# Designs tried in a protein design run: peptides against a protein of PDB entry 1EBD. Part 38

Target 1, 138 residues: chain A of PDB entry 1EBD
Amino acid sequence: KASYEGKVAAEAIAGHPSAVDYVAIPAVVFSDPECASVGYFEQQAKDEGIDVIAAKFPFAANGRALALNDTDGFLKLVVRKEDGVIIGAQIIGPNASDMIAELGLAIEAGMTAEDIALTIHAHPTLGEIAMEAAEVAL

## One batch from the design tools (peptide; made by RFdiffusion4, then SolubleMPNN)

Design b2_p14_3_s1 (from b2_p14_3, 6 letters changed)
Fold by OpenDDE base, seed 4:
Structure b2_p14_3_s1 (fold): chain B 138 residues (1-138), chain A 14 residues (1-14)
Amino acid sequence: as target 1 above (138 residues)
Amino acid sequence: MKVPGERGVKLPVE
C-alpha cells in the first residue's frame, strides 16, 4: 500500500494521470503462518450484496506443503457467482506473502476462477493451491 | 469497497 501510494504520488507529480485502486492492493502479515489478503473478504462481498462462491483449499492437501511439513492453513478464493470473476483472495499458510501476488494479478486483470483453473502450475509447488481452489469454485 | 471491473482503463498517453 504505502509504496504503491508513493509511486502514484510520484507519477502524479510528474504530470502522469495515476490513481490508486484499493481492490488489488495486498495486505500481508508476516506471522507464522503468514497471512495475506487481496480484494474482498467473503463477508464484505455479501454485505455489499454480491453473490459469491467462497472456494477454500487446504495446504494439508497440497503436495509441496506436505513435502515441506508446513501444511497449516488454506487458500480461499472469493468468486462472483454471476460471471466467475475473482474478486478476493485470502491465504493463510506457507509463502502466503509471495503467493498473494498471483491472485492480486488475477483480480487486477478481471480473471475468472476458470482462468486460474486452466493455468498450469508447476508441480509440486505451493502455487498449485490457487489452481485447486479455483477448481473448487467451478 | 470498489468492485473489480469498475476500474478505469489506463489509456496510453500519446
Scores: peptide ipSAE 0.017, ipTM 0.458, DockQ to the pose 0.187
Fold by OpenDDE base, seed 2:
Structure b2_p14_3_s1 (fold): chain B 138 residues (1-138), chain A 14 residues (1-14)
Amino acid sequence: as target 1 above (138 residues)
Amino acid sequence: MKVPGERGVKLPVE
């Protein structure tokens, strides 16, 4: 947020057209486990009348998390049911602060759960949880 | 105001 607002301000000072028009502003808490969120929470989408699928995948089912002995938490995708578009994500677990960036990109690009599910993730990685949660949403 | 699922606005990149 602040770094982006700084870029918009710099562009405005330089005389370039700049607008704050992002859907996906990440929020991160560097706790143990880490917490990250981008886009809609499931309840926020429901309160706005959006029919959503909330797909959840646990770190305890991920081969890399098991190998690291760090299996607490989960990834949740919030997917618009009408068209499969990813509109939000929440992560509680190891590397959540970095893993949220892929999902922020997906939301900003208007990608679907299928786009993520069909993307090959390296094995074994924590990033595979995004793919697995996307498969749950299909 | 961009709606979820819409592509863009691209910030100017240097």
Scores: peptide ipSAE 0.028, ipTM 0.507, DockQ to the pose 0.150; fails the geometry check
Fold by OpenDDE base, seed 5:
Structure b2_p14_3_s1 (fold): chain B 138 residues (1-138), chain A 14 residues (1-14)
Amino acid sequence: as target 1 above (138 residues)
Amino acid sequence: MKVPGERGVKLPVE
């Protein structure tokens, strides 16, 4: 957050049109399990009157998480029902701090759950849980 | 306020 705000401020001072996109700014807690979030939580979207699907997939169903014996938690996508656009994501589980970057990119680019579902993820990986959660949102 | 799902990265058009 602060680093990104500093960059946007520097660009604005340089006379370049810049805007802060708070929707694509990740928040990470390096706990055990790790927690990461980007964009809207489901309740925040509802409080703003956005009709959303909360698609959740557990790490207990992920082949890589099983192989690592680290199956606690889940990935959640917050998807706008009108157009399928991903507006938020939360990850609690293994490698959440790094995995949130894909979803931050997806939100910043205005991608849909279909875009993620149609993206080939390597098997078995932790990252494929994003694809699985996206399929739940379809 | 930016609409959720709009592309945020305006690449500077050089």
Scores: peptide ipSAE 0.016, ipTM 0.426, DockQ to the pose 0.154
Fold by OpenDDE base, seed 3:
Structure b2_p14_3_s1 (fold): chain B 138 residues (1-138), chain A 14 residues (1-14)
Amino acid sequence: as target 1 above (138 residues)
Amino acid sequence: MKVPGERGVKLPVE
């Protein structure tokens, strides 16, 4: 957020078109476990009258998380029921701060849960949890 | 398939 706002301000001063996208900007807390979010929370979508699926998958079921002995937390996808489009994601767990970027891209591109579920992830990786959560949304 | 300029999330419009 702050780094991006600084860039937007610099671009505006330079006379370039720039805007702050508060919806697509990821929020990260570098705690243990890490917390990351992009787009809608489930409750925010509901408060706006969007019918959503909250698809959740735990790191305790992820092969890489098990191998690392770091299995606390989960990934949650917020999926619009009308069209299957991913409108939000939350990660609590290992490498959440970096892993949120894939889901930020998916939201920005207007990808569906099916698009993520059909994407081949390297095995075993923490990133496979995005595919697993997408399968829950189907 | 996305059309150029489409987003998954709608931005606030002023």
Scores: peptide ipSAE 0.012, ipTM 0.423, DockQ to the pose 0.077

Design b2_p14_3_s2 (from b2_p14_3, 6 letters changed)
Fold by OpenDDE base, seed 4:
Structure b2_p14_3_s2 (fold): chain B 138 residues (1-138), chain A 14 residues (1-14)
Amino acid sequence: as target 1 above (138 residues)
Amino acid sequence: MKVPGERGVKLPVS
């Protein structure tokens, strides 16, 4: 967020139109395993009266994670039931800090779990876990 | 099921 705001400020100073306009601000903890989150947590959505599907997929079932011998954790998608739109995501596991960006993009763009499920992810990659979790949400 | 080109677009839920 701070870096993005700095970019906007720099662009404004340079005479280019720019604005801060975002929905999904990621939060990352560079621990072992890494933790990353964007958008709603499941309970936050429920507290606001949003009916959600919490689709969880473990890194222990991800081919790349197995190959790396780094299988702790999971990815959770928080999907609004009425329209399948992804409204939140949490990742605990390998490369969570980078992988959260795909889900941030998905949320910003108003994408559905189906959108991610139907997006081909390279094999084998950690990123496939997003696709797997999305399939769970269908 | 969505087809290519529909991603990120507000569409009626099937």
Scores: peptide ipSAE 0.027, ipTM 0.546, DockQ to the pose 0.028
Fold by OpenDDE base, seed 2:
Structure b2_p14_3_s2 (fold): chain B 138 residues (1-138), chain A 14 residues (1-14)
Amino acid sequence: as target 1 above (138 residues)
Amino acid sequence: MKVPGERGVKLPVS
């Protein structure tokens, strides 16, 4: 967030039109397990009157997480029900700080849960959790 | 403020 704001400020000072927008800006806590979030939380969406599907998939059901003996947590996708567009994601678990980037990209690009569900993720990887959660949202 | 699902952040354009 701070790095992004600095970039926006630099562009503004240089005379370029730029705006700060936090919708697709990730927030990460480097705890054990790591926590990462981007876009809307489920309750935030509901409070704004957005009808959403909250799809969860646990690390305990992921082959790579099992192999790493690090299975705490889950990935949650917040999906707008009317069109399947991903509007938020939360990850608690191993490598959450890096895994959130895929979902930030998806949100920024206006992708749907189907787009992620139909994207083949390498097996076995932690990244498959995003695909699995997307399948739950369908 | 960006609408959820709206593609792209506002960047300088040439």
Scores: peptide ipSAE 0.026, ipTM 0.505, DockQ to the pose 0.173
Fold by OpenDDE base, seed 3:
Structure b2_p14_3_s2 (fold): chain B 138 residues (1-138), chain A 14 residues (1-14)
Amino acid sequence: as target 1 above (138 residues)
Amino acid sequence: MKVPGERGVKLPVS
């Protein structure tokens, strides 16, 4: 966020079009476990009158997390019921700061939960938790 | 510079 704001400011000074849109900018807290978010939180969507499914899957059920003995937390997808489009994602757990990028891409591309569910993720990996959460949303 | 939401389906904004 701060890096993006700096880039926007630099471009504005240079006379180039630029804008800040915080809705789809990822936010990361490098705590233990890490926390990462992009797009809507469930409550934000509800406050705006968007009917959503909050699909949650725990790292305790992820094979790689178990193998690493690092199973705290979960991945949550915020999915618009009308069309199944992913409008937000939150991750609390191992490698959340890097894993959020895949979901940011999914949101920017207008992908559905089904798109993620049908995407093969390597096994066993932390990343396949996104596929598991997407399946919950179906 | 491209802003978030310019591609695909834009996120709803109040």
Scores: peptide ipSAE 0.017, ipTM 0.505, DockQ to the pose 0.093
Fold by OpenDDE base, seed 5:
Structure b2_p14_3_s2 (fold): chain B 138 residues (1-138), chain A 14 residues (1-14)
Amino acid sequence: as target 1 above (138 residues)
Amino acid sequence: MKVPGERGVKLPVS
């Protein structure tokens, strides 16, 4: 957030039209396993009266995670039921700090679970878990 | 499936 706002400020100083225009701010904890979140948590959405699907997929079912013997945790997508739009994501597991970026992009772009499910993810990668979780939401 | 260009609706920041 600070980096993005700094960039906006720099652009303004340079005389370019710019505005703060973001939807979600990622949060990362570099623990073992790593934790990352962006957008709504499931309970936050429910508290606001948003009808959501919490689509969860475990790293224990991910081929790359198995190969790495690093299978703790999961990826969770928070998907608005009405239109399938992804409004939040949480990752606990290997490389969560980097993997959250895909989902941050998805949220900022207003993408749906279908968009992620229909995006080919390389095999075998940890990133496939996003696609798997998206499929759960469908 | 969405058509390119249909994205971009802003959502509340949580």
Scores: peptide ipSAE 0.018, ipTM 0.501, DockQ to the pose 0.056

Design b2_p14_3_s3 (from b2_p14_3, 6 letters changed)
Fold by OpenDDE base, seed 5:
Structure b2_p14_3_s3 (fold): chain B 138 residues (1-138), chain A 14 residues (1-14)
Amino acid sequence: as target 1 above (138 residues)
Amino acid sequence: MPVPGERGVRLPVE
């Protein structure tokens, strides 16, 4: 956050068109399990009057999480119903701190749940859980 | 908050 805000401020001072996008700024807690979030939580979207789908997939159903014996938690996508655009993501589970970067990129690019569902993820990986959650949102 | 797709094109900072 602060580093990104500093960059945007520097760009604005340099006379370049720049805007702060708080939707694509990740928040990470290095707990056990790890917690990561980017964009809207489901309740925040609802409080702003956005009609959303909250698609949730558990790590207990992920082949890599099973192989690691680390199956606690889930991935949640917050998807705008009007156009299928991903507006938020939350991960509680293994490698959440690194996995949030893919979803931060997706939100930053204005991708849909369909874009993630149609992206080939390697099998078995923790990253497949993003694809599985995206399929739930369709 | 800003919503995805409400953004202008980011130009590379040289």
Scores: peptide ipSAE 0.010, ipTM 0.424, DockQ to the pose 0.166
Fold by OpenDDE base, seed 1:
Structure b2_p14_3_s3 (fold): chain B 138 residues (1-138), chain A 14 residues (1-14)
Amino acid sequence: as target 1 above (138 residues)
Amino acid sequence: MPVPGERGVRLPVE
């Protein structure tokens, strides 16, 4: 947030049209396990009257997380039921602080759970958990 | 909140 706002401000001062997009601002907590979020939480979507699927996949089922002996937590996708568009994501687990960027991109692009499910992730990686959670949402 | 996929409200920084 603040770093991006600073960049936008610098670009505006330089005479370049720039805007702050508030649709997919990541929030990260560098705890153990790490916590990251972007877009809607499931309850926030429900409170706004959005019918959602909350697709959750555990790191305990991820091959890379098992190989690292770091299997605490999960990824959750918040998917709008009407059209399958990803509207939020939460990660608690290994590398959550970096992995949230993919999901931020997906939300900003208006991607669906199907778009992520059909995206080939390298095997074995922590990133595959995004694909697995997307498949749960289908 | 702005709805994802609807690029609602990029505020230009003046």
Scores: peptide ipSAE 0.016, ipTM 0.447, DockQ to the pose 0.348
Fold by OpenDDE base, seed 3:
Structure b2_p14_3_s3 (fold): chain B 138 residues (1-138), chain A 14 residues (1-14)
Amino acid sequence: as target 1 above (138 residues)
Amino acid sequence: MPVPGERGVRLPVE
């Protein structure tokens, strides 16, 4: 957020078109476990009248998280039911601060849960949890 | 599959 707002301000001063998109800007809390979010929360989508699927997968079922003995938390995808488009993601768990970038890209590109479910992730990785949560949304 | 130039969700620009 703050770094991006600084870029937007610099671009505006330079006479370049720039806008702050708070929906696409990730929010991160570097706690233990880490917390990251991008796009809609499930309740925000509901409050706007968007019919959503909240697909959740736990780190306790992720092979890399088990191997690291760091299995607290989950990934949640917020998927629009009409077209399967991912409109939000939340991660509580190991490496959430970095892993949110894949989902931020997916949301920005208008990708579906199917697009993520069909993406091959390296095994075993924490990132596989995005694929697992996408499969829950199908 | 997204179309080039499409976006998932964006804030309205003024």
Scores: peptide ipSAE 0.013, ipTM 0.401, DockQ to the pose 0.081
Fold by OpenDDE base, seed 2:
Structure b2_p14_3_s3 (fold): chain B 138 residues (1-138), chain A 14 residues (1-14)
Amino acid sequence: as target 1 above (138 residues)
Amino acid sequence: MPVPGERGVRLPVE
């Protein structure tokens, strides 16, 4: 947030039209397990009248998480039902702080759950949980 | 909140 706001402010001072959008701005808590979020929470989308699918996949079902003996938590996708566009994501689990970047890119790009589900993730990785959660949203 | 697909750092200059 603050580093992004600093870039927008620097561009505005340079005479470039600039806006601050927070949809694709990640929020991270470096706890154990790590917590990361980008875009809408499910309840925020509902409160704004957006009809959503909330797709969850647990780290306990991920082959890499099992191999690391770190299986606490889940990934949640918040998907707009009208068009399948990803509008939010939440991760609680190992490497959530880095894994949120893929989903931040997807939301900023206007990607669908299908786009993520059809993306080949390396096996075995923690990143496969994004693909698995996207498949749950289909 | 802002909507997905609004592109951040620079507005298009028309």
Scores: peptide ipSAE 0.014, ipTM 0.422, DockQ to the pose 0.272

Design b2_p14_3_s4 (from b2_p14_3, 5 letters changed)
Fold by OpenDDE base, seed 1:
Structure b2_p14_3_s4 (fold): chain B 138 residues (1-138), chain A 14 residues (1-14)
Amino acid sequence: as target 1 above (138 residues)
Amino acid sequence: MPVPGERGVKLPVE
C-alpha cells in the first residue's frame, strides 16, 4: 500500500499518468504460521450480497509442505458463483507472505478459478495449493 | 469493496 502510493506519487510528479487502485491490496502478518490475505473475505462478500464459493485446501495435503514438514494451515479462495471470478484469497501456512502475490495478480486480472486450475504449477511446490483450491471451486 | 472489472486502469499502456 504505502510503497505503491509513493510510486504513484513519483510517477505523477514525473508527468506520467497513474492511479492508486485498492482492488487487491495484500495484507500480511509474518507470524508462524504466516498469514496473508487479498480481496474479499467470505463473510465480507456475503455481507455485501455477493453469492460466493469458499474453496479451501489444506497444506497437510500439499506434497511440498509434507516434504518440508510444515503442513499447518490452508489456502482459501473466495469465488463469485455467477461467473467463477476470484474476488478474494486467504493463506495461513508456509510462505503465505510470498504466495499471496499470485492470487493478488489473479484478482487484479479478473481471473476465474478455472484459469488457476488450468495453470500448470511446478511439482512439488507450495504454489500447487492455489491450483488445488481452484479445483475445489469448480 | 471494489470487485474485478469495476476498477480504473492503474498504468496506461504507453
Scores: peptide ipSAE 0.016, ipTM 0.428, DockQ to the pose 0.218
Fold by OpenDDE base, seed 2:
Structure b2_p14_3_s4 (fold): chain B 138 residues (1-138), chain A 14 residues (1-14)
Amino acid sequence: as target 1 above (138 residues)
Amino acid sequence: MPVPGERGVKLPVE
């Protein structure tokens, strides 16, 4: 957020047309485990009257997390039920701060859970948790 | 909060 807003402000000062236009802003807490979020939380979507599927996949079921001996937490996708569009994601676990970028891209592009479920992720990686959570949302 | 599609981005739907 602040870095992106600073870039837009610098471009505007330089005389370039620039605007702050984003669907989703990532938020990261560098704790142990790391916490990352982008877009809607499940309850926020419900409070706004959006019918959602909350798909959750645990790090304890991921082969890379097991190999790292770091299996605490989960990934959650918040998917709009009418069209399968991803509107939010939350990650608690190893490398959550970097893993949120894929889901931020998916939300900004208006992608569905099916788009992520059909994307081949490298094996074994922590990134496969996004694919597995997307499969749960189908 | 902003949601996907508010910016008029269309994904190719087959």
Scores: peptide ipSAE 0.008, ipTM 0.422, DockQ to the pose 0.095
Fold by OpenDDE base, seed 3:
Structure b2_p14_3_s4 (fold): chain B 138 residues (1-138), chain A 14 residues (1-14)
Amino acid sequence: as target 1 above (138 residues)
Amino acid sequence: MPVPGERGVKLPVE
């Protein structure tokens, strides 16, 4: 957020077109486990009258997380029921701070849960949890 | 929260 707002401010001072998209800006807490979020939380979507699926998959079921002995937490996708579009994501767990970028891209591009579910992830990786959570949303 | 695609424009984009 702050670094992006700084860039937008610099571009504006230079006379270049600049936009701030707060939907696609991730929030990260570098705790143990790490916490990352982009887009809507499930409750925020509900409070705005958006009918959503909250698809959740645990790191305890991820092969790479098991191999690392770091299985605390989960990935959650917030999927709009009308069209299957991903409107939010939350990750609590290993590498959440980096893994949120894929989901930020998916939200910015207007991708569906099906688009992520059909994307081949390398095996075994922590990133496969995004595919697994997307399959839960189908 | 802004909906996906609601960008706050800091300068007029023509």
Scores: peptide ipSAE 0.014, ipTM 0.410, DockQ to the pose 0.403; fails the geometry check
Fold by OpenDDE base, seed 4:
Structure b2_p14_3_s4 (fold): chain B 138 residues (1-138), chain A 14 residues (1-14)
Amino acid sequence: as target 1 above (138 residues)
Amino acid sequence: MPVPGERGVKLPVE
């Protein structure tokens, strides 16, 4: 957010086109484990009357996380039931700060859980957890 | 929250 706001401000001062606020602004906490979030939390969606699936996959079941001996946490997708559109994601675990960018892209593009589930992720990677969580949402 | 799937756009700075 702050870096993006700084870029928009610099573009505005320079007389260049400014961007409107994006839907999928990531929030990251560089803790151990790392925490990242984009879009809706499950409870926020419910409080707004959105019927959601919360698909959760643990890093303890991810082949790369096992190989790294860093298996704490999970990925959660918040998927709108009506159309399968991804409306939020939360990651607690290894590389969460970088991995949230894929899900930010998915939300901004209006992608479905099926779109992620049908995307080939390299094996073994931490990123496969997004595909696995998307499969849980189907 | 903003509606998911509504993409941010670049607008001319007025």
Scores: peptide ipSAE 0.023, ipTM 0.471, DockQ to the pose 0.359

Design b2_p14_4_s1 (from b2_p14_4, 7 letters changed)
Fold by OpenDDE base, seed 4:
Structure b2_p14_4_s1 (fold): chain B 138 residues (1-138), chain A 14 residues (1-14)
Amino acid sequence: as target 1 above (138 residues)
Amino acid sequence: PLPVPTLAERRAVT
């Protein structure tokens, strides 16, 4: 947030009109396990009248998380049912602080759960959990 | 999919 707002301010001072889009700004807590979020929470989307799928996949089912012996938590995708567009994501688990960047990009690009599900992730990686959660949303 | 605004469209100050 602060670094992004600073960049937008610098762009504006340089005569490049830009706005702060808060939807795609990640929030990270460097706890154990790490917590990361971008876009809508499921309840926020519901409170705005958006019909959503909340697709959840646990790190306990991820091959890399098992190999690391760090299987706490999950990834959740918040997917708009009307068009399959990803509007939010939450990660609690290993490497959540870095993994949220893929989902931030997906939200910014207007990607669908299908776009993520059809993207080949390297095996075994923690990042595969995004693909697995996207498959749950289909 | 429904029309989704690009990052450029969302960042444009209108």
Scores: peptide ipSAE 0.027, ipTM 0.526, DockQ to the pose 0.102
Fold by OpenDDE base, seed 3:
Structure b2_p14_4_s1 (fold): chain B 138 residues (1-138), chain A 14 residues (1-14)
Amino acid sequence: as target 1 above (138 residues)
Amino acid sequence: PLPVPTLAERRAVT
């Protein structure tokens, strides 16, 4: 957020068109466990009248998280029911601050839960939890 | 959403 707002301000001063999309900007808290979010929260989507699936998968079921002995938290996808498009994601857990970037890209591209579920993730990785949560949304 | 084919659509053509 703050780094992007700084770029937007610099671009505006330079006379370039720039806009701040607060929906697409990731938010990260470097706590233990880390917290990351991009796009809609489930309640925000509901408050806007969007019918959503909230697909949740726990790190306690992820093979890499188990191998690291760091299994606290979960990944949540917020999926629009009409077309399966991912409109938000939240991660609480190991490496959430970096893992949110895949889901940010998926949201920006207008990808579906099926697109993530069909993407081959390396095994075993923390990133596989995105595929597992996408399968829950199908 | 960007006007790009889904991964499922791409895989159905290949």
Scores: peptide ipSAE 0.032, ipTM 0.579, DockQ to the pose 0.024
Fold by OpenDDE base, seed 2:
Structure b2_p14_4_s1 (fold): chain B 138 residues (1-138), chain A 14 residues (1-14)
Amino acid sequence: as target 1 above (138 residues)
Amino acid sequence: PLPVPTLAERRAVT
């Protein structure tokens, strides 16, 4: 957020047309395990009257997490039921701070859970958890 | 609806 708003402000000061238009701002806590979030939490969507699917996949079921002996946590997708569009994601686990970028891109692009589920992820990777959570949302 | 086809829609044409 602050770095993006700083670029927009610099462009505006330079006399260039610029706008702050974003759907999803990532939030990261560099704890152990790492925590990352983008877009809606499940309860925020419900409080706004959005009917959602909350799909979860645990790191303990991921081949890369098992190979790293770091299996704490999960990925959660928040998917709008009407059209399958991803509106939020939360990650607690190894590399959550970097893994959130894929889901931030998916939300900003208006991608569906099916778009992620049908995307081939490299095996074995932590990124496969996003694909597996998307399959749970179908 | 997105202004671009979903990955599923793109694959259904193949």
Scores: peptide ipSAE 0.031, ipTM 0.583, DockQ to the pose 0.024
Fold by OpenDDE base, seed 5:
Structure b2_p14_4_s1 (fold): chain B 138 residues (1-138), chain A 14 residues (1-14)
Amino acid sequence: as target 1 above (138 residues)
Amino acid sequence: PLPVPTLAERRAVT
């Protein structure tokens, strides 16, 4: 957030049209387990009257997380029911701080849960959990 | 591979 706001401010000072789209700005907490979020929370979407699917997949079911003995937490996708567009994501678990970047890209690009579910993730990886959560949203 | 729509085309349908 702060680094992106600094960039937008620099672009505005340089006379470039700058729009701040807060929807695709990631937030990270470097706790154990790590926490990351981008876009809408499920409750935030509901409070705004957006009908959503909250698709959740646990790290306890991820082959890489099991191999690392680090299985706490989950990935959650917040998917708009009307069109299947991903509007938010939350990760609590191993490597959440880096894994949120894929989901930030997906949200900014207007991707659907189907787009993620049909994207091949390497096996076994922590990143597969995004694909697994997307399949839950279908 | 299926043709990937541009971001503008995607946002026009959603």
Scores: peptide ipSAE 0.027, ipTM 0.489, DockQ to the pose 0.033

